Peptides against a protein of PDB entry 6FRK. Designs and how they scored, part 101

Target 1, 411 residues: chain A of PDB entry 6FRK
Amino acid sequence: NEEVLNAMLKEVCTALLEADVNIKLVKQLRENVKSAIDLEEMASGLNKRKMIQHAVFKELVKLVDPGVKAWTPTKGKQNVIMFVGLQGSGKTTTCSKLAYYYQRKGWKTCLICADTFRAGAFDQLKQNATKARIPFYGSYTEMDPVIIASEGVEKFKNENFEIIIVDTSGRHKQEDSLFEEMLQVANAIQPDNIVYVMDASIGQACEAQAKAFKDKVDVASVIVTKLDGHAKGGGALSAVAATKSPIIFIGTGEHIDDFEPFKTQPFISKLLGMGDIEGLIDKVNELKLDDNEALIEKLKHGQFTLRDMYEQFQNIMKMGPFSQILGMIPGFGTDFMSKGNEQESMARLKKLMTIMDSMNDQELDSTDGAKVFSKQPGRIQRVARGSGVSTRDVQELLTQYTKFAQMVKKM

## One batch from the design tools (peptide; aimed at target 1 D335)

Design b2_p30_2_s3 (made by RFdiffusion4, then SolubleMPNN; from b2_p30_2, 16 letters changed)
Fold by OpenDDE base, seed 1:
Structure b2_p30_2_s3 (fold): chain B 411 residues (1-411), chain A 30 residues (1-30)
Amino acid sequence: as target 1 above (411 residues)
Amino acid sequence: EEKEKELLEKLKELTELYLKLQKIQEETAE
């Protein structure tokens, strides 16, 4: 029995190490799991694998809970949120995602760029803020981040903003000069919350990085970025352990909507490769896929129109990054779609939809759309002109539709 | 549980449809 337990724990420990969980945490978890498992209950014919999995799950849940309540902004007050983190962590993008999240909830939100070290930092923030219609502040001429942060905070306080987000300089290395600058900014603006932004893909370096930030500034919250299909998120456990601060949000991609409140259970389930069934159900319910029953029924009968194809493309686009959705389904690996192929596929789908937006109802609703266009070649030219594409692109769409309609008939 | 199974089945069907579309797009881009 002890040999079987040790073998199963070895497999789990290997999987956790492959998920970028810190080796010290894995060792501690192994000892905690061993102490939590009654060997006599394991001998009585209980499913040993399920028992070990449950014990591992329970101990991982404890590792992501620092025992500290997450800071939350107060409605009708001015809440100053300072962001800290290394360059390339996704800090600047995460500032915009958080601002957009609160704006969508009816908070008066703004962004301040206090990154004077990185060339084009203010232009990047301005571009992101403008796309999201978020008010922003920064300078092209002021080089002191303390002055920019102080002036920006004062301005937005006077304008009665509720959420004031301050982005700071990030550097490639942990440098004392960076930490001194962050401390000077923090002392000047007196933030209500300091958010540490961490890249999940840095693996075993997460602990040392998170500790270095916590030792210099009073980190109260963590946001983990790049939790898309490739990052297993084990570094998040190291960040919580080092900062003793809760994870409040996760970044799940490059889009401004690829940002969600942290949920412990789904995160641990995904870390263990069990999928995110809860998040899948939520996402499927948000998509109103019940409207697709009519489409699924048509597909079962081998009927497929250009409109049906357009509606399917809309559904795929509403689902967001398809790799993330597949990664939520148990038994579909995170690597099922490479990141490069997904963006290209989404761009292709959007192009095809733009071509179909120039089609009429007779063309879209025909059970033989390709034949409608083949009988009247002038339709191809009209659609090409309307969508700003070549006649070749329209013919390619019709060829793809025909291939797909043939596959649907074989289903 | 029954609703979860139904939603999972619908999602699998949509996934298979997407993968078939993607494969067709790759085969037509070549």
Scores: peptide ipSAE 0.014, ipTM 0.357, DockQ to the pose 0.181
OpenDDE base, seeds 2, 3, 4, 5: peptide ipSAE 0.014, 0.012, 0.009, 0.012; ipTM 0.345, 0.350, 0.355, 0.334

Design b2_p30_2_s4 (made by RFdiffusion4, then SolubleMPNN; from b2_p30_2, 17 letters changed)
Fold by OpenDDE base, seed 1:
Structure b2_p30_2_s4 (fold): chain B 411 residues (1-411), chain A 30 residues (1-30)
Amino acid sequence: as target 1 above (411 residues)
Amino acid sequence: KKEEEEKLKKLKELRELYLELLKIEEEVAE
């Protein structure tokens, strides 16, 4: 039934547009899906919805694949990676994330700040690099990005660095001067890879911006940022279409470890609201949640200690942004927790853990921790002094523990 | 597959616990 097909395709097209997929790509996808679906097979009683979803999924996978093999660094060589992108795209943060990724993989990695346009660019890069213990180069006095980039690349080549990342100026949308500067830097340092960093939240503007960069600079790789937000990443499809370059990594948050290699299947599944079952399984395996079996058994028996609460907070903190984990579970939308509340909640959890670090084993392992403190008020004062908090903060923790322990007893 | 389903169940249980903790934190902040 062509009417049923058209109605279902309209629903899918609406969902893709709401996911910031470019209207031209959505139209093309609709035509390709219509051409790929055998109406005779749909008439035979096959689940029409499943067939359409499969056809849509297959066509989206093709849109993410430019048919070009991604560049990879060569071990034991000096690999120069130049970053390009707009101001506010997360380019500088992404340079640090990529550097940290390679450093954790055992590569000798460094960072160069060739952004002379933004007065705080070098300080920001230096702060990020120092926090991650990554070697860096830049200047407070040199205003020519070509000189800084050339000197930095030469220095780190002479020191036998394997990964040399060059951050460039991110200017406003349409300055020809920016593209000329990027071309001059690229010509001077002769990068092995040019990475375009794109903000997924710019939606329908992704195509025009990606095209503007590709027309001026030989972009060979794409990194998409801000995929932890409301942006479902539909703009990534536009970037691939415009640059004809593969997505190599995605930024999934504000932390330096909120960075992962791009996987096509999980990305498309998330775009369609199907969740990321593969990523969820990987995260579950990384967390060693099997160590929580004893905790889950205690919870089933209605036993809950301050130590059990501490271990739960550690597990939550190891999971990283809980909103991302929730977004990996099918049927839990990205909107389940506001981003602002999550960071504040993580800071609160860390504060609570710091208070519990000043508790003794008798206090932590008591099945009635609140009663232990209520019987001996001097314990509250000791813990408060040990953790550098008020007695009120300790009382608030004990109140939270009591509320939670009561919930566990009802489970 | 069975091990994955069990891990997914454990993760959902942890999620429920986390959500209840967040509610408690909001109630105490108020």
Scores: peptide ipSAE 0.000, ipTM 0.275, DockQ to the pose 0.162
OpenDDE base, seeds 2, 3, 4, 5: peptide ipSAE 0.000, 0.000, 0.000, 0.000; ipTM 0.279, 0.271, 0.284, 0.283; seed 3 fails the geometry check

Design b2_p30_3 (made by RFdiffusion4)
Pose (drawn by RFdiffusion4):
Structure b2_p30_3 (pose): chain A 374 residues (1-38, 47-273, 303-411), chain P 30 residues (1-30)
Amino acid sequence: NEEVLNAMLKEVCTALLEADVNIKLVKQLRENVKSAIDNKRKMIQHAVFKELVKLVDPGVKAWTPTKGKQNVIMFVGLQGSGKTTTCSKLAYYYQRKGWKTCLICADTFRAGAFDQLKQNATKARIPFYGSYTEMDPVIIASEGVEKFKNENFEIIIVDTSGRHKQEDSLFEEMLQVANAIQPDNIVYVMDASIGQACEAQAKAFKDKVDVASVIVTKLDGHAKGGGALSAVAATKSPIIFIGTGEHIDDFEPFKTQPFISKLLGQFTLRDMYEQFQNIMKMGPFSQILGMIPGFGTDFMSKGNEQESMARLKKLMTIMDSMNDQELDSTDGAKVFSKQPGRIQRVARGSGVSTRDVQELLTQYTKFAQMVKKM
Amino acid sequence: EEAEALVEAFERRMEAAERNKEALEEALEE
């Protein structure tokens, strides 16, 4: 049985290693689901599913904008990850939700970058800012957020150039662009086909600049996006959106469950009964209930107080014979009144007859009356 | 007659449990 756990566990470790999941997290997840584990494919895959939900959970809720206030969002990520494409996908998303959204092109390096964001904004009917001539992105971002602030826009999305960590020049310039415009949220957009080099770049982005949200693009293809587990652990940020195509409407919020599945592949007879059950539990205590001075009108009249401390076990074989629908019903007496067929199976395996209940049903009706009167 | 005597005994128990709540708590602690 120790060999059936390991053959089925190394087959999921290969399923995650093929899904671009970091080898550090696969080896760690393997011995987490091995230590926490101490219709067969369900008792195993349910334990694997709960261990994955433990990893995709960063514990941090997403940054959401406030209507009637200026929200500046700054996009960061590697070269070619889809920043300019996801910039228009997000401005179009909020503009359709009713936000005064605008775009700013703070890329002064990439050829045809302003022309790219201009044509994506021209098509989606979204205001845009940038420059063919201005070579300083700190100037384009500052003079754009200033313009759209004096025009009272609520979503101001600043696009930046692609950068990698070994370029300290572009990492300083990213930190200065973030210090000039002071963004309310910084989004780390990552390609879904990224391999093992994802945890190092995503971590260096978190160090130089404060990354609070992560977007995974190019998920409409074969890439399952296992590199996102390493960006969530590195940036400490949840995934808010995913990209699912080249168009502006191929964009939707991140849901954890479908991504992990792809990455993996009035008084009743019942109340009359519980009140009784507590009066039998407090039944050997009936002599305490006759203590009160001047209250002892009677005590155990006609000896029937002895069977009121004996009927509740026999009535329990009826509850023992009941399932969770009759037991958890608001009116435990209405489930059997409509279907007196349930009065015969309660009588079979519990040894009580269907006759005994007629005297109980009268005793029930009188009890149900004096509680609604209570 | 018997069903009425059971109802009267139940009502009496309910009133005695409200009035003698401290003696019930002491007997539960013991």

Design b2_p30_3_s1 (made by RFdiffusion4, then SolubleMPNN; from b2_p30_3, 19 letters changed)
Fold by OpenDDE base, seed 2:
Structure b2_p30_3_s1 (fold): chain B 411 residues (1-411), chain A 30 residues (1-30)
Amino acid sequence: as target 1 above (411 residues)
Amino acid sequence: SEIDERVKQFLHILKAIELGKDLLEEALAK
């Protein structure tokens, strides 16, 4: 039993190290898991693998929980959020993502560029902010970040902004001058939250960087960026351990909407290669599943209509980015759909739905929709005219439906 | 075809949804 435990723990430890989890944390985890596993319970024929996995999962959850409640903005107040992090961490992009996230939730949000060091920093922020319709402040002439930050914060406080995000200068390396500048800015604007932005791709360097920031500035929150399909999430654990601050959001790509609230359990499940089953379940439950029971029952009987396909396309569109859904499925990497293919796929789904909007109930509810159209070719022409598409587009839809219905019959 | 891959992906999501439901039902039944 102990040999089996040690072998499995070795595999888990290897996987965690390969996921850029800090060696010290992996060692501690191994010891904690060994202590949490009742070897006597393992003898009773319980699924040893499940028990070890559960123990590992539980200890990883503890490592991601700093025991400190995440700061949250207060509605109707001016919340000043200062961003700190190295150059290339995705800090500036993350400022825009966070502003956009709150704006979409009905918060009055703005951005301040206090990065005076990097040429074009203000232009980049302005470009991102303008695309997202987020108000912004900065200067082309003022070189003191304290002045820019103070003036910007004052301006947006006076205009009753609720979320005031301040982007600061990033450096390529830890420099005392950078930390002094950050302290001066923090002292001047008195932020309600200081967010450290960390690039997950830097691996084992995450701890040292996060610690260096925490030792100099009062980091209260962490955002982990570049958690795309290749990103090893283990650096996030190192950041939490070093900063003693919760991860509040993750960046999952380059788009402004590639940003989500951090969820501990889904993150750990993904880190372990278990997928985000809970997040999938949550997303599925956010889809009014009551309508899906009838569908699941039909699918079990090998029945699939054009209406059923339409409803499923609606559900997919409601779920949001298909890449995010696939990335929640165990064994499906986030890379399975390139982002470019996703927008094209959504546009294609919308086109197919527009064709179906021109179909009648008899066509939509037929258990053999393709046969209804094949028996009366005039239906294809009617639907094509009604939807403003070619007869070929309708035939392609029917071909896709037929393929789908055949696959459902094989399920 | 690119279509067949999308259909496979869609079916995989449906299967994952079904699996998710089964897992949820198992979790709620405990």
Scores: peptide ipSAE 0.015, ipTM 0.369, DockQ to the pose 0.075
OpenDDE base, seeds 1, 3, 4, 5: peptide ipSAE 0.007, 0.019, 0.008, 0.014; ipTM 0.372, 0.480, 0.367, 0.418; seeds 1, 3 fail the geometry check

Design b2_p30_3_s2 (made by RFdiffusion4, then SolubleMPNN; from b2_p30_3, 18 letters changed)
Fold by OpenDDE base, seed 4:
Structure b2_p30_3_s2 (fold): chain B 411 residues (1-411), chain A 30 residues (1-30)
Amino acid sequence: as target 1 above (411 residues)
Amino acid sequence: SRIDELVKQYEQILKAAELGEEELKKALEE
């Protein structure tokens, strides 16, 4: 039993290291898991793998909990949020995402560009802010980030903004001059929250980078970016450990709405390759599929029509980038769909919908749509001609529908 | 096949929509 436990823990530790979890944390986790597992309970015929996974999950949940309550903005107050992080961390994009998030929640939100080091930083922020209809401040001529930040904060305070986000300069490496500039800006504007933005793809470097920022500025929150890439987010654990600050949001893609509040359990589930079940449910529920209750009720009764399948394909297409949905499904890693595969998958769904657009109500609303077509093969030829596809493509759709309908009958 | 993958994906989405989070967590743990 101990040999089996050690072998399974070795596999989990390898997977966590491949997920960019810091080697020190993985070692500590292994010891904590070993101490938490009762070997006698493992002998009683319980699924040893499930028990180890649960123990690992519990210990990972503790690693993302800094024991400090996350800062939250106060409604009707002027909340100043300063962003810090390296160049290429996604900091500027994340400022816009956070501003858009609060604006959609009914907060009076604005953006300040205090990045004077990077050429075109203000143009980039202005472009993003304008697209999102977010008020912004910056300068093309002022080179002192302290002046820009101070003037911008004062302006938006006087205009009764509730969320005032300040983007700062990044660097390619940790430099004393960067930290001095950040400290001067922080001292001038007196932010209510300092957010460290971290790129999840930097892997094992997350600990050292997060620590360097925390040692120089009072980081109170962490945002992790680029969780849509190959990064499994294990570096987030290192950032929490180093900063002793909670993760408040995650960036899940390139779009301005590819941004969500951090949830501990879904994140750990995704890190372990269990998928983001909670985020998937939330995303399915956010679609305000008023028809979802009716569909769920039909599915519970083993009823599934071609129309129900069509409506579900419409819903999937409304969920946004198919890669994000797939990356939330258990067993579908982020690597499963390159951008090319997403467009191809969406094109396939759209092709299937185009075939169904050539079906009549009797065909769409039949509880046994495949049988309707099998009894009258001329229907397949009509639909094929109407949709500009082969009879084979229609038969393939009907085969897919039959597979789904059989699955629904087994649920 | 890529179609069988889409089918499995759709099944998981449907299962996630049907099962409350707690029930789906339990079902994926089984």
Scores: peptide ipSAE 0.006, ipTM 0.294, DockQ to the pose 0.077
OpenDDE base, seeds 1, 2, 3, 5: peptide ipSAE 0.007, 0.000, 0.005, 0.000; ipTM 0.290, 0.290, 0.274, 0.227; seeds 1, 2, 3, 5 fail the geometry check

Design b2_p30_3_s3 (made by RFdiffusion4, then SolubleMPNN; from b2_p30_3, 17 letters changed)
Fold by OpenDDE base, seed 2:
Structure b2_p30_3_s3 (fold): chain B 411 residues (1-411), chain A 30 residues (1-30)
Amino acid sequence: as target 1 above (411 residues)
Amino acid sequence: DRIDDLVKQFQQMLEAAEKGSELLKKALEE
C-alpha cells in the first residue's frame, strides 16, 4: 500500500513539476497528502486512486487559497484598482480586459495609463480602450506617472466612475526605480486594490517575481495571464504562496473577452489534467436542471421542437464561449475550437434565434416543425418578413432543425 | 458547410452534455 501510494505521489509530483509548480510547494504537498491519507482506510478496499486524487486535490485547493477573501469593488463607489507587473506580463491588456468585464456588468469603468516609460504605452491603451468603448486618461507629454495617475484618478472620481483602473510601468527586470515609482503612484492615488499581473508562461520564475513585488508593494490580488491551452498553471500557485493574495481573474487568450473570474476547483482540476468537471457541472447546473430534465425526457421520446432548439441556443449563449465549455471536458484541449469560429458561431446562433422569434407557438411547438412550414409555404414568407431575412435563411433554419430532429430520433 | 459545422458543434455539445450528464449521474450515484 505504501509503495502504491509513493508511486502515485511520484506521478502527481512529476505532473505538478511539469506544470511549473514550485518544487517547495510540491514537496510540501507530498508531505501533506501523506499525512492526510489514512493508510488504514486504504486497506479497506476503497479506491486508493480516488482517495489519493482527492487528497491531492484538497491540498492543491489549500495552496491556491491564501485564506484571505478577495477584494471586490463596491457598487456606487469609486474603486481605484492599480495594476503592477513586469513588462510582457500582459498587464496593459489585462487592465483593458478587467475594465471591459466590469463595463459589461454595468459598472462605469475607466482606464488610466500611468506608463510613461514605454514608448507607445498610451497609444496601446487608447487603442484597446477605444475598441472596447472604455473611457481613458493619459498623457503624451507628462513623464511623471504620479502626476498622470493623480490627475486621472481625480478626473474620473469627479465624473463618478465606479471602476478606475491604473496601469503602471512595467520593466524587464526587477529594478529599484520601478518599485519606487510604483510606491509613489500607490501613495498618491491610494488604491483600493493593487493587482499583480503575472505571466503563467514564466514557470519557476513566478515565485521570485511575485515575491519581489509583494516585498515592495502591498499586492492584494493576483491575475494570471496567458493561461491558454499550453500554459502551465503551476506558476499561479507560486504567486499565491509568495503574495499571500488570491487569484481573482485569469487571462485565457489575447481577446478582450478572454478573461474570466478565477475558480479554484476548475483550475486545480485542469492543472491535474482532470478537466473542469466541477465547472462543467456548475455550468450545467446553472443551466436550470429542470429545463434540462424536461428536454432530456423529450429527447428520450425522440421529440424535438423548434422551441426546444431555441431553448438550447439560449442555453449555449448563456454558457458563454463554447471553447470554455469544451476546455472543461477532460481530454478536450482549449484549442479544439478556434476563437474566430466561436464568435461567428454565436452570431449565427443569434441570427437563427431572431428568425425563431418571428415564429408563432404552433410553429415552435410542433413536433414536426418542418412539416408545418412545408404544408403552408406562406409561413416561411411571413417569418422571413418578420425577421428581416430571406426565405432562404428560413429554409436553411428549417433544414438545420430537421437534421437535429433526425438526430434526436436516432438517440 | 458553415451550417454543417454549427450542427456538428451542437451535436458535439449535446453528446458532451449527455456524456457529462452521464458522468455526473455516475459520479453522483457513486
Scores: peptide ipSAE 0.013, ipTM 0.306, DockQ to the pose 0.116
OpenDDE base, seeds 1, 3, 4, 5: peptide ipSAE 0.009, 0.010, 0.011, 0.005; ipTM 0.339, 0.302, 0.289, 0.331

Design b2_p30_3_s4 (made by RFdiffusion4, then SolubleMPNN; from b2_p30_3, 18 letters changed)
Fold by OpenDDE base, seed 3:
Structure b2_p30_3_s4 (fold): chain B 411 residues (1-411), chain A 30 residues (1-30)
Amino acid sequence: as target 1 above (411 residues)
Amino acid sequence: DRIDEEVKLFQQILKAAELGKEELEKALKE
């Protein structure tokens, strides 16, 4: 029994190390799991594997709980949220994601760019903020981040903003000058929350980086980014351990909506490769996929229209990056979509939808949409003109549709 | 080649959506 336990724990520890969990935490977890497993209960014929998995899961849940309640903004108050982190962490993008998240929830939200170190930081923030219709502040001429942060916070306080997000300078290296600047900004604006943004893809370096930030500034929250990639998020455990601060959100892609509140159980399930069933359920519920029954039933009958394809593309776009959806399904690894193709895939889907927006109901609802267009080539030219694309692009869409419809007939 | 990749992706999406529904239905019954 002890040999079996040790063998299984070795496999789990290996998997956790491969998931970028810090070696110290893995060792501690191993000892905690050994102490939590009653060997007598394992002798009683219980599924030893299930017991070990449950014990591991329980100990991982404890590792992501710092024992500190997460800060939450107060409605009708002016909540100042300062972001800190390295340039590669996705900090600036995460500021925009958080702002968009609160805006969608009906909070009066704004963004301040206090990054004077990086050329084009303000342009990047402005671009993201404008795209999301989020009010923003920054300067092209002021080089002191303390002045920009103070002026921006004062402005948005006077305008009764509820969520005031301050993006600060990041550097590629932890330099004392960066930490001094961060401390000066924090002292000037007196943030209600300091959020450390960490890239999960840095693996074993997560602990040292998170600690370096916590030792210099009063980090109260953590956001982990790039959990859509090869990083299984084991570095997040290291960040919690080092900062003693809860993870409040995770970044799951490059899109502004690739951002979700941190949930412990789904995260640990994903870390263990069990999938994110809860996150899948939440996404399915958000999508009101009740209409998908009719589609699944049509698909089972080998019926697939251009409208059905359009609706599926809408569902995909609402679900967010497909890599995230697949990563939520047990047994579908994160490797199914290569990192670089997601934005391009979404842009392609949007282009295809734009072409279909120029189709009429007869074309969209035809069980043989390609044949409708082949019989009347003037339809292709109409759709091409209506959508601002080439006749070739419309023909390519129809070719894709035909391939899909043929595949659906084989399902 | 690009079309075949998009077709493959779409099939994966459809399959994932179907599996997601099955898992949701299972979780709602539990």
Scores: peptide ipSAE 0.018, ipTM 0.350, DockQ to the pose 0.172
OpenDDE base, seeds 1, 2, 4, 5: peptide ipSAE 0.009, 0.015, 0.011, 0.009; ipTM 0.327, 0.307, 0.326, 0.281

Design b2_p30_4 (made by RFdiffusion4)
Pose (drawn by RFdiffusion4):
Structure b2_p30_4 (pose): chain A 374 residues (1-38, 47-273, 303-411), chain P 30 residues (1-30)
Amino acid sequence: NEEVLNAMLKEVCTALLEADVNIKLVKQLRENVKSAIDNKRKMIQHAVFKELVKLVDPGVKAWTPTKGKQNVIMFVGLQGSGKTTTCSKLAYYYQRKGWKTCLICADTFRAGAFDQLKQNATKARIPFYGSYTEMDPVIIASEGVEKFKNENFEIIIVDTSGRHKQEDSLFEEMLQVANAIQPDNIVYVMDASIGQACEAQAKAFKDKVDVASVIVTKLDGHAKGGGALSAVAATKSPIIFIGTGEHIDDFEPFKTQPFISKLLGQFTLRDMYEQFQNIMKMGPFSQILGMIPGFGTDFMSKGNEQESMARLKKLMTIMDSMNDQELDSTDGAKVFSKQPGRIQRVARGSGVSTRDVQELLTQYTKFAQMVKKM
Amino acid sequence: EELEELKEELEEEEDAEIKLVLRKKMYELF
């Protein structure tokens, strides 16, 4: 049985290693689902599913903008990850939700970058800012957020150039662009086909600049996007959106369950009964209930107080014979009145007859009356 | 006054189960 756990566990470790999941997290997840584990494919895959939900959970809720206030969003990520494409996908998303959205092109390096964001904004009917001539992104971002602030826009999305960590020049310039415009949220856009080099770059981005949200693009293809577990752990940020194509409307919010599945592959007879059950539990205590000075009108009249401390076990064989629908019903007496066929099965395996209930049903009706009167 | 009413109700009742429930109420109120 120890060999059936390991053959089926190394087959999921290969399923995650093929889904570009970091070898550090696969080896760690393997011994987490092994330590926490101490119709067969369901008792195993359910334990694997709950261990994955433990990893995709960063514990941090997403940054959401406020209507009627200026929200500056700054995009960061590697070269070619889809920043300029996801810039228009997000401005188009909020603009359709009713936000005064605008775009700014703060890329002064990549050829045809302003022309790219200009044509994406021209098509989606979204205001845009940038420059062919300005070579300082700190100047383009500052003079753009200033312009769209004096025009009272609510979503101001600043696009930046692609940068990697070994370039300290572009990491300083990214920190200065973030310090000039002071963004309310910084989004780390990552390609879904990224391998093992993801945790190092995503961590260096978090160190130089405050990353609060992560977007995973190019998920419309074969890439399952296992590199996102290493960006969530590195940036401490949740995934808010995913990209699912080249167009502007190929964009939707991140849902954890489908991504992990792809990455993996009035008084009633019942109340009359519980009040009785507590009066029998407090039944050996009936002599305490006759204690009150001036209140002992009677005690155990006709000896029938002894069977009121004996009827509740026999009535419990009826509850033992009941399932969760009859037991958890608001009116435990209405489930059997409509279907007196349930009065026969309760009588079979519990040893009580269907006759005994007629006297009980009269005793029930009287008890149900005095509580609605209570 | 509530205890007098419950005593009267208890004297009028014939069912031992109901008498027991009224006794419990009288004891809680006391």

